# Peptides against a protein of PDB entry 8YVU: the designs that were tried, part 50

Target 1, 39 residues: chain A of PDB entry 8YVU
Amino acid sequence: PQLCYILDAILFLYGIVLTLLYCRLKIQVRKAAITSYEK
Target 2, 160 residues: chain B of PDB entry 8YVU
Amino acid sequence: TWLTVLKKEQEFLGVTQILTAMICLCFGTVVCSVLDISHIEGDIFSSFKAGYPFWGAIFFSISGMLSIISERRNATYLVRGSLGANTASSIAGGTGITILIINLKKSLAYIHIHSCQKFFETKCFMASFSTEIVVMMLFLTILGLGSAVSLTICGAGEEL

## One batch from the design tools (peptide; made by RFdiffusion4, then SolubleMPNN)

Design b1_p12_6_s1 (from b1_p12_6, 8 letters changed)
Fold by OpenDDE base, seed 2:
Formats: sequence, C-alpha cells, structure tokens
Structure b1_p12_6_s1 (fold): chain B 39 residues (1-39), chain C 160 residues (1-160), chain D 39 residues (1-39), chain A 12 residues (1-12)
Amino acid sequence: as target 1 above (39 residues)
Amino acid sequence: as target 2 above (160 residues)
Amino acid sequence: as target 1 above (39 residues)
Amino acid sequence: LLLLLILSLFFL
C-alpha cells in the first residue's frame, strides 16, 4: 500500500514534467513552422 | 517567447484551474456528504476540517474565471484583477499543499500506530480512504498551483 | 488501496501516451529543422 | 491546446 502511494507520486511528477516538456516542444514546432514560412 | 506561449495557453490554464477547483470541490462535497467529519475523532480529515477543498476550490475557480475573462476581453483592468487572483490562488495552493501534507502525515501516522491488519475495520478504512482522498486533492492542488503560477507569470509579463 | 491502484494505472497510461506524443512531436521538430536548413 | 486539456483531464 505504501508503495502504491509512492508510485502515484512518481507517476504524477513524471506526468507533470512530460506535460511541460510536451508544451515546450509544441511551441518549438510552432516556432519552427513559422520560421519556415517566413523563409 | 515564453510569455507569448503562456499567453496563448492562458485560457487553457484557466480552464484547467477551474476544472481542478471543481474536482476538489466535488471531492470535498462527497466526503462531507458521506462522512460527518466533525464527529470523527482525530485529525485524519484535517484538510477537510480546515475547509481546504472548499476555500481552495473557490480561490482556484475565481482565479481561473478571471484569467479566462482577462484573456478574452484583453482589458488592462481585468489583467490586473486576474494577476491578483492568480497570486492569491498561488498562495492558497501553497497553503493547501501544506495542509494536505500535514493531513497525509497524520493519516499515515494513524495507520502506522493502529497497525491496520484488518482493512475492514472502520477506523482503518476511514484512515486509508482519507489518505487516498488527500493524495488526490494534493495532486489537484499541485496542478492548480502550476496553472496559477503560470497565469501569474503571464499576467506579470503583460504588466511590464 | 483500490483507488490507489486505479490511479496508478491511469497515470501510467497517461505517461505512456504523453511519451509517445512527445516522441512524435520531437520527430516533427527535427524534420522542420532539417527542412529549414535545406532552404 | 485540446491535447493539453485531455492530458490535464487525465491527471485529474
């Protein structure tokens, strides 16, 4: 049972980090697309 | 560039904050409806006794709504109001996290002291249920805080 | 305890989906960068 | 944005 809560915390943190990284990457894709359009 | 991104995601962050608040409120109301926390001995539900799901949900909901309205109307006054609300929500979120951590520690201590061998014992079940709900609320609070901080940074960047 | 395991399963699934989406997006960024370099 | 919303919903 304690391991389950620890796992939840780790998975939750991982999900947050991945969400932030995904957002950053999505922005990079958009910026790259805009830069490609301006060229 | 980061501020521009946060501005584009401001509505999303606001909606996420409102949703987080609503879920926290739902959990709070469900727990209050099922359990008379006032009659429960001990601080197993200290976060609920402190009313965190209610006031926290209200703060996050107001912050999220103000953020969405501010983004949609693009009015300077609304931006300042949203910034203030987001700052308040960030503080509330931090306080809520602290309360939830304290509640979690107390619940875990209760489980440890009673050596809950019988999960079906009412006290052990309540402690376990409380810990689960508190963990869920903690996660929601962290999400709400993240959204509020992001909105605060975005709003601060617009005022500069 | 059952809720913990359910939450773990949901978070785990979410983490996998996010990881896959992140990988796809990373590939898109790389492709966009290459296309921008060739122009 | 919609994807982020779905992801946020999954974390909730």
Scores: peptide ipSAE 0.552, ipTM 0.817, DockQ to the pose 0.110; fails the geometry check
Fold by OpenDDE base, seed 3:
Structure b1_p12_6_s1 (fold): chain B 39 residues (1-39), chain C 160 residues (1-160), chain D 39 residues (1-39), chain A 12 residues (1-12)
Amino acid sequence: as target 1 above (39 residues)
Amino acid sequence: as target 2 above (160 residues)
Amino acid sequence: as target 1 above (39 residues)
Amino acid sequence: LLLLLILSLFFL
């Protein structure tokens, strides 16, 4: 049971980090698309 | 193409496979050193008794190393060797997953039969611990298999 | 304890899906960058 | 690639 909770914590942290990176990347794609459209 | 993307990530996949193999080996050795599996009654550690963490880790390590070497040297003979090793590792991974699933089922059945309300009983604790370790090994094996299969697809795409 | 294992499975699946989405988004950013450089 | 490696390590 303790190992399961540790794994949950690691996976949860990983999910948060990935979500943040995904959001940043999505913002970059949107910025690139806007810059391409203004051109 | 997907093949081009996988080719660019081939080294990464190989490293991931080696790392996965090393972690599986570490888990196997730790479990074998801490627990005398030979004295544990029942089939709770059947995957360990079968030596899966050891041979599986070896196969994945060899496959990963060959894949990295093949990618770096770009030699035709190494490509074929890597493809063969990756295919063998993929088969080994699939077999390992099957063994782990069987072990997991046995462990869960054991826990259910003994109605482990008293988790402090040594048998119930060992069964729960075994289940946890087997689940972890299963996840690692799935990752290793995914890497090996990806490398196999890359190698096959280069031969075509 | 059973809930913990279920949570692990869900978080693991979420991690895989996010990784795939991140890879797709990264490819899109690269394509957008290449298209911007050719212009 | 390094980011993917770090992500893979976290996933692992």
Scores: peptide ipSAE 0.532, ipTM 0.807, DockQ to the pose 0.096
Fold by OpenDDE base, seed 4:
Structure b1_p12_6_s1 (fold): chain B 39 residues (1-39), chain C 160 residues (1-160), chain D 39 residues (1-39), chain A 12 residues (1-12)
Amino acid sequence: as target 1 above (39 residues)
Amino acid sequence: as target 2 above (160 residues)
Amino acid sequence: as target 1 above (39 residues)
Amino acid sequence: LLLLLILSLFFL
């Protein structure tokens, strides 16, 4: 049970980091799309 | 530019495979050091008994090393070797995932049959610990397989 | 204990979905970069 | 992109 909670904490931290990375990548895609539209 | 991006991705994927392999080896060695798997009754540690952390880690390590070497030397023969190693690692990863899923099913079945209400029972604790380790190993194996498949696609794209 | 396993499964599934979305987004960024280079 | 990948690996 304690190990399960440790695993949950690791997976949760991973999910947060991936979400932040996804958001950054999404912002980059949007910036690239805007730059392509202005050309 | 595309080739440079692919090369950087190949190096990254190779490093990912090596790291995944090292983590799998670390988990395998820790489990073997802490738990005498031979004395554990049942199929809860079937993936460990099958030696998956060991051979899986070897395959991923070899694939990652070959990928890094192929990227550094830019030789056609190394690209083909890396493609072959990545394909082998993808097959090994798929087999590992299958073994881990079977182990998880057996572990979950064991927990269900014994109605592990008392987590302090040694068998229930071991089953829970095994399930957690197998879930971690499954996650690492999926990531390793993803990297190996990506490297295989990149290598196939370089040959075309 | 059962809740911990359920949470692990949900977090694992979330991690897989985020990884797939990240891969798709990465491919989109690459396609956008290629399209910008051909113009 | 590489930094994002490194961060993804570090999460691993």
Scores: peptide ipSAE 0.557, ipTM 0.823, DockQ to the pose 0.083; fails the geometry check
Fold by OpenDDE base, seed 5:
Structure b1_p12_6_s1 (fold): chain B 39 residues (1-39), chain C 160 residues (1-160), chain D 39 residues (1-39), chain A 12 residues (1-12)
Amino acid sequence: as target 1 above (39 residues)
Amino acid sequence: as target 2 above (160 residues)
Amino acid sequence: as target 1 above (39 residues)
Amino acid sequence: LLLLLILSLFFL
């Protein structure tokens, strides 16, 4: 049971980090799409 | 810019905030329906006794609705109103997180004091259940706060 | 304890889905970067 | 949008 709560915390942290990285990457894709449209 | 991305996601953030509020309300209602918190000894359900699931859900719902309305009508006065509501919702969310953390600490302390090695004791089961519900409510509150803060940043960026 | 395991399962599934989406998005960024370099 | 939905589900 204690291991389950620790795992939840790790998975939650991982989810937050992945979300931030995904948001950054989504912005990069949008910037790249805009740059390709202006050419 | 980050602001333009947040603006495009404003409606989604509002919907997420409303959804989070509804889930918090559902959990609050279920806990109140299944358990008579008034007859439970101790501070295990202090966040529920404070009515946080109810007022927190209302604040998040209002903030989300105002954000969606502000985005759809694109009126300057609604943007300012939404910013104010999002700020208030962020403060409410922060307060809720604080209450939930305190409740979580009390629940964990209760589990440790009663040496709940025997899960079959009714008190230990109730403490564990309370802890699980409080953790879920904490996660929902963090999500609601994150959405409200994001909406606040978006609204502040539109005023500049 | 059972809710903890359910939460772990949901968080784990979420992590997998996010990882797959991140990988797809990363590939899109790379393709966009290559296309911008060939122009 | 999907990411935010996933985040919402994550906090659920």
Scores: peptide ipSAE 0.552, ipTM 0.822, DockQ to the pose 0.118; fails the geometry check

Design b1_p12_6_s2 (from b1_p12_6, 8 letters changed)
Fold by OpenDDE base, seed 5:
Structure b1_p12_6_s2 (fold): chain B 39 residues (1-39), chain C 160 residues (1-160), chain D 39 residues (1-39), chain A 12 residues (1-12)
Amino acid sequence: as target 1 above (39 residues)
Amino acid sequence: as target 2 above (160 residues)
Amino acid sequence: as target 1 above (39 residues)
Amino acid sequence: LLLLLILDLFFL
């Protein structure tokens, strides 16, 4: 039971970090697509 | 193009706020329907007694809706209004987190005092259930606050 | 305790989906970067 | 967030 709450906290933190990384990566993909369209 | 990316992120954050608000409202409604909180002895449901799931959900919903409207209409006055709503939602989220942490501490203290070795005691079950619901609401509130803060930063960056 | 396990399952599924999406997006960024270098 | 991510993928 206590391990479940710890796991929830770790998974929650992981979800936040992955969301931020996904947003950053999405911005990079869009920038790369724009740069390829201007060439 | 960069503005269109930010706009899509704002819409995403706005919808996230609305979804978080709806989940909080659903949990609040379910708890109020299943449990007569007024007859429960103690401060286990202090966050519910304060009406946080309701007003917090409203603030997040309004913030999300204003963010979506501001993004779609691209009017300077709507951007400023959305920034104000996001700031208010961030303050509400911070207050909600504080209330939920206090409630969580009280619930945990209650569980420790009653030495809930017998999970079958109605009081221990209610305290555990309350703690679980409070933790879920805390996670949702943190998500809503993160969305509101992100929208506030994006809106402030556009004014600059 | 049961709600904790349900939350763990949801967060775990979310983490897996985000990881897969992140990997796909990372591959797209790499492909876009290679295509821009060959032009 | 996952639902929004899926929706964003559909609108892309």
Scores: peptide ipSAE 0.556, ipTM 0.809, DockQ to the pose 0.049; fails the geometry check
Fold by OpenDDE base, seed 2:
Structure b1_p12_6_s2 (fold): chain B 39 residues (1-39), chain C 160 residues (1-160), chain D 39 residues (1-39), chain A 12 residues (1-12)
Amino acid sequence: as target 1 above (39 residues)
Amino acid sequence: as target 2 above (160 residues)
Amino acid sequence: as target 1 above (39 residues)
Amino acid sequence: LLLLLILDLFFL
């Protein structure tokens, strides 16, 4: 049971980090699309 | 360029494959050091008895290393060698997943048959610990297989 | 303990899906950057 | 190389 909780903590942290990176990347795509539209 | 993107992705996938292999080896070594599998009655550690954490990790490590070397040297013979190693690692990963699923079923059946009401009983603790390790190894094997398949597709795309 | 294993499965699936989406989004950012450089 | 890849992922 302790190993399961450790795995949950690692997977949860990984999920949070990926979500933040995905949000940042999505903002970058939008900025790049806006810059390409203004040219 | 698209080639630079694929190259960076290939390096990342290769490193991920090596790390997955190292983690599997560490788990295998820890289990062998803490638990004498030879003295454990039953099929709870059937995947460990089959040596999957060891040979599977070796295949993934070799595949990842060959992928990184092939990408760095940009030689046609190394690309083919990496593709072959990635294909072999994909087959090994699929076989490993099958063995781990069978072991997981046996471990769960053991827990159910022995009616593990007392979690602190040595047999129930060992079965639970085995189940947890097998689940972790299953997840790592799925990640390793995904990386090996991705590297195989990238390598096949470079040969076309 | 059963809830822990279910949570592990959900978090693992979420991590895989997010990784695939992140890779797709990264490819889109790179395509947008190339298109903006050619203009 | 992995650290550089992680840093590149953060600065992208």
Scores: peptide ipSAE 0.529, ipTM 0.797, DockQ to the pose 0.043; fails the geometry check
Fold by OpenDDE base, seed 4:
Structure b1_p12_6_s2 (fold): chain B 39 residues (1-39), chain C 160 residues (1-160), chain D 39 residues (1-39), chain A 12 residues (1-12)
Amino acid sequence: as target 1 above (39 residues)
Amino acid sequence: as target 2 above (160 residues)
Amino acid sequence: as target 1 above (39 residues)
Amino acid sequence: LLLLLILDLFFL
């Protein structure tokens, strides 16, 4: 039971990090699309 | 360039495979050292009894090392060797996932049959602990398989 | 303990989905970079 | 991944 909660904490942290990275990539894709539209 | 990005991805995937393999080996050795799995009755530790943490860790370690060496030397023969090793590691990972899923099903069935409401019973505690370790190992194996498959696809793309 | 296992399964599935979406976005960023270089 | 993150920060 304690190990399960530790795993949950690790998976939760991993999910947060991936979400932040995904948001950064999404912003980059949007910036690249805007620069391609202005050219 | 696409090639430089693929190289960075190969290195990252190779490091991920080695790390996954090391973690799997560490978990396997810790479980074997703390729990005398040979004396535990039942199929709760079937994945450990099958030696998956050991051979799976070896396959992922070899695949990761070959991927890093292939990237570092940038030689055609090493690329082919890495592709072969990654393919073998992908097969090993798939087999490992299958074994772990079977172990999880057996562990869950054991918990259900014995109605483990009292987690302080030695058998129920061992079944719960096994399930937790197997879930962690399954997660790591899926990550390792994903990296090995990705490296295999990248290596196949370099040969074409 | 059952709730912990369910949470692990949900977090694991979320991690897989985020990884696939991250890979898709990374491919899109690369395609956008290639198209901007050919232009 | 960190280098990609730094490059991502530079392109941001």
Scores: peptide ipSAE 0.517, ipTM 0.797, DockQ to the pose 0.031; fails the geometry check
Fold by OpenDDE base, seed 1:
Structure b1_p12_6_s2 (fold): chain B 39 residues (1-39), chain C 160 residues (1-160), chain D 39 residues (1-39), chain A 12 residues (1-12)
Amino acid sequence: as target 1 above (39 residues)
Amino acid sequence: as target 2 above (160 residues)
Amino acid sequence: as target 1 above (39 residues)
Amino acid sequence: LLLLLILDLFFL
């Protein structure tokens, strides 16, 4: 049971980090696309 | 294209918020159907006693629905409504997190006081169950808050 | 205990999907960056 | 649905 709660915490943290990284990458893709259209 | 992507993001966040709200309502309903919270002494189910699953779910549902409607109708008046609802949902989410953290602390304290070595004792089982449900609700609330904040930022960006 | 394991399964699935999406997005960013340099 | 929407956004 304690291991389950620890796993939940790790997976939750991982999910948050991945979501933030995904958002950053998405913004980068958009910026790159805009820059490509201006050239 | 950028506006279309933002719209899709808003719809996505809105759907996520509605889904989170529905899950919270389901948990609330299940807990209310299985447990008579009125007969439970102490603060083990303080989040449920406060009605958080109900009002939190309502706020998240309204925010999500307004976001979707705002996106679909593309009307200026709906943008303000969505922003207001998202702000309210963000506040509700923050309050919910606070309540859930307090409930979690009380539940953990209860488990510690009763020295719950015997999991099958009714009191220890209820405290453990409460802790599990509160943790799940906390995660859902954090997800809902994240979606509401994101929608609020998007809505604020459209007003500027 | 059973609820904890269910949550773990959901979070695990979420993490996998996000990882796949992140990888795909990262590839897109790289492709967009290359296209910007060729211009 | 979130995953499907993200996937749809990735395929777009």
Scores: peptide ipSAE 0.553, ipTM 0.808, DockQ to the pose 0.042; fails the geometry check

Design b1_p12_6_s3 (from b1_p12_6, 9 letters changed)
Fold by OpenDDE base, seed 1:
Structure b1_p12_6_s3 (fold): chain B 39 residues (1-39), chain C 160 residues (1-160), chain D 39 residues (1-39), chain A 12 residues (1-12)
Amino acid sequence: as target 1 above (39 residues)
Amino acid sequence: as target 2 above (160 residues)
Amino acid sequence: as target 1 above (39 residues)
Amino acid sequence: LLLLLVLNLFFL
């Protein structure tokens, strides 16, 4: 049970970090698309 | 630019595979150090009895190392070697997943048969602990397999 | 304890899906950068 | 690369 909760905490932290990275990358794609549309 | 990006991705996948292998090895070592698996009756620790944490970690480590070396040296013979190692690691990972799933089913069946209402009973604790470790090892093995398959696809793409 | 294992599986699946999406998004950013360089 | 590292850390 304790190991499961530790794993949940690690997976949760990982999910948050991935979500932040995904959001940053999505913003970059949007910026690239806007720059391509203005050209 | 694409080749440089693929190269960075291969190195990362190789490092990921090595790290996954090292974690699996650490888990195997910790379990072997804390628990005498030889004295545990039944198939609760079948994955550990089969030595999966050890050989799985070795295969993933070798695959990751060969992938990194192949990427760094950019030699045709190393590319083939890395592809072979990644393929072997993918097969080993698939076999490991199968063993872990079987172990998980046996552990769950053991918990059900013994009607583990009392968590503090030694048998129920061991079965629960085995289930937790097997689930963790299963997740690590799926990562290792994912990295090995990705490296295999990249290597196959370089040969075509 | 059983809920913890289910949560681990869900978080793990979420991590895999986010990784695939991130990789796809990264490839899209690269394709957009190449197309912008050719114009 | 960072994503794969994060995935590796996740499965870690």
Scores: peptide ipSAE 0.554, ipTM 0.808, DockQ to the pose 0.143; fails the geometry check
Fold by OpenDDE base, seed 5:
Structure b1_p12_6_s3 (fold): chain B 39 residues (1-39), chain C 160 residues (1-160), chain D 39 residues (1-39), chain A 12 residues (1-12)
Amino acid sequence: as target 1 above (39 residues)
Amino acid sequence: as target 2 above (160 residues)
Amino acid sequence: as target 1 above (39 residues)
Amino acid sequence: LLLLLVLNLFFL
């Protein structure tokens, strides 16, 4: 049971970090799409 | 810009906030229906006794709805109203997290005091169940606060 | 303890889905960068 | 939209 709560905390932190990285990457894709459309 | 991306995510953040609010309400109603919290000895359910799942869910729902309406109508007064509601929701979320952390500490202390090696004791089961629900509510509240803060930053960036 | 395992399963599934989406988005950014360099 | 779906799934 203690391992389950620790695993939940790690998976939650991983989910937050991945969400932030996904947002950053989505912004990069949008910037790349805008720069390709202006050319 | 980061602001343009956040603006496109406003509707999503609003929907996420409403969904979090509905889940908090569902958990609150399930706990109230299954357990008579008033007859449980101790303050293990202090967050539920304080009505946090209800008022917290209402604040998050109102904030999410105002954010969606503000994005759809693109009116300056609605943007300011949504910013105010998101700020209020962020404060409510922060207060809720504080209450849930206090409840979690009390629940953990209760489990430690009763030396719940025998999981089959009704009191230990109730304390464990309370701790699990409080942890889930804490995660939902943190996610709701994150959405409200993101919406607040987006709204503040539009006023600038 | 059973609720913790259910939460772990949901968070694990979420982490896998986010990782797959991040990988797909990263491949799209790389393809967009290569197409912008060949122009 | 996919981040939106993922966040919605995380809240669900």
Scores: peptide ipSAE 0.533, ipTM 0.797, DockQ to the pose 0.105; fails the geometry check
Fold by OpenDDE base, seed 3:
Structure b1_p12_6_s3 (fold): chain B 39 residues (1-39), chain C 160 residues (1-160), chain D 39 residues (1-39), chain A 12 residues (1-12)
Amino acid sequence: as target 1 above (39 residues)
Amino acid sequence: as target 2 above (160 residues)
Amino acid sequence: as target 1 above (39 residues)
Amino acid sequence: LLLLLVLNLFFL
């Protein structure tokens, strides 16, 4: 049970980090798309 | 093509495989150091008794290292060697998964038979701990196998 | 304890999905960057 | 890619 909670914490942290990276990448894609549309 | 994507990720997959192997080895070593598996009654730690964390980790580590070296040097002889090692590691991973599944079934059966309502009993605690460790090792082994198979497909695509 | 394992499975699946989405998004960014460099 | 690897490994 304790190991499960540790794993949950690790997976949760990973999920948060991935979500943040995904958001950053999505913003970059949007910025690139806007820049390409203005050209 | 999927092959081109796999080629670009080959180093990544190799590193992942090595890291997975190292984690498995660390878990195996910790379990062997903390628990005297030889004195544990029953088949709860059958995968550990079989030495799977050790030999599995070695195979995955060798496969990953060879894959990285093969990619970096781009030599034909290394490509073949890496392909062979990756194939062997894939087979070893599949065998390891089978052993872990068998161990998991035995551990679950043990927990069920002893009606481990009292988790504070040493036997029930050990069985639950074993089950947790085996599940973690199973996940790591699946990921290692996935990396080895991906590297094998990439290497096979280069020979073709 | 059973709930913890279920949570682990959900978080694991979420992480896989996010990784795939991130890879797709990264490919899109790379394609957009290449297209902008050729213009 | 390494960050994705570390993240993928963390999601392992």
Scores: peptide ipSAE 0.531, ipTM 0.797, DockQ to the pose 0.096; fails the geometry check
Fold by OpenDDE base, seed 4:
Parts: sequence; structure tokens; C-alpha cells
Structure b1_p12_6_s3 (fold): chain B 39 residues (1-39), chain C 160 residues (1-160), chain D 39 residues (1-39), chain A 12 residues (1-12)
Amino acid sequence: as target 1 above (39 residues)
Amino acid sequence: as target 2 above (160 residues)
Amino acid sequence: as target 1 above (39 residues)
Amino acid sequence: LLLLLVLNLFFL
């Protein structure tokens, strides 16, 4: 049970980091799309 | 640029595969050192009894090392060798996932049959601990398989 | 303890979905970069 | 950034 909570904490932290990176990548895609539209 | 991106991805995937293999080996060693699996009755540690943390870690380590060497030397023969090793590691990872899923099902069935309401019973504690470790190993194996498959696709793309 | 295992399963599934979405987004960034290079 | 991205994908 304690190990399960440790795993949950690691997975939760990982999910947060992935979400932040996904958001950054999404912003980059949007910037690339805007730059292609202005050309 | 695409080849440079693929190379950086290969090195990263190789390092990640080695790291995953090392973590799996460490977990296997810790479990074997803390728990005398041979004296544990039942199929709760079937994945450990099958030696998966050991052979799986070896396959992933070899695949990761070959991928890193292939990227560093940029030689056609090493690319083919890395592709072969990554394919073998992907098969090993798939087999490992299957073994771990079977172990999880057995562990869950054991917990259900023994109605483990009291976690302080030695058998229920061992089953819970096994389930937790097997879940962690399953995650690491899925990650290792993902890296090996990605490296295989990258290597196949370089041969085309 | 059962809630911990359920949480692990949800976090795992969330991680898989995020990885797939991240891969798709990365492919989109690559396609956008190729399209910008051909122009 | 791509390496960190792939690291994050790997550590899913």
C-alpha cells in the first residue's frame, strides 16, 4: 500500500511534466502554423 | 535535419532503454535480496521466478548499447546490428509484458481468493508487494518496448 | 488500497494517451517543418 | 528540447 502511493506520486509527477511538454509542443505547432499562414 | 533528429532520438532512446534495463535489474536484484522468492508459496512472483527482470534487462541493455554504438560510429553494419538487436528487444519486451500481465492476474486472483481484508497477514502483504513491484516492472517494460520499437522504426527508415 | 490500484490504472492510461497525442503532435510539427522547407 | 520530449515520452 505505501509503495502504491509512491508509484501514484511518481506517475502523477510524470503526468504533470508530460502535460507541460505537450502544452509547449502545442504552442510550437501553433507558432509554426501562423508563420506558414503569413507566407 | 531529419537524420540528425532521428540520430538524437536514437541516442536518447538507447540511453532510455539502458536506463530502463538498469532499473529493471535493480528492482529484480532488490526483490531477490529482500524476499526469498524460492520459499514463497504460490505464483505471486511468477515473473520473478521466470527470471524476467534478469533476461529482460539484459536484452534491453544490449539493444540500448548497440543503438548508442550505431549512432556514434554511423556505420551501416552497426545500423543493421542495432536494428536486429532492437527487434529482438521488442520481442523480449512483448514477452515480458505478457508474463507480467499473467503475474498480475495471478496476484489479483490470489488476493481475491484469500479475501485479503487484513493487509498485515504475511501472504497478503507479499501478494500486495508483488503486485506493486510487478506493476512498476510492467511500466518499465512498456517504456523499454516503446523505445525498442521506436529504434527499430528509425533503423528501418535508415535502411530504406 | 483498491483506490490506489484504480488510481495507478487511470494515471497509466492517461500517460499512454498523452504519449500518443504527443507523438501525433510531433508528427504534425515535422510535417509543418517539411512544408515550410519546400516553400 | 526534443530529447526532453522523447525522455518524457519514454517515461510516460
Scores: peptide ipSAE 0.546, ipTM 0.802, DockQ to the pose 0.074; fails the geometry check

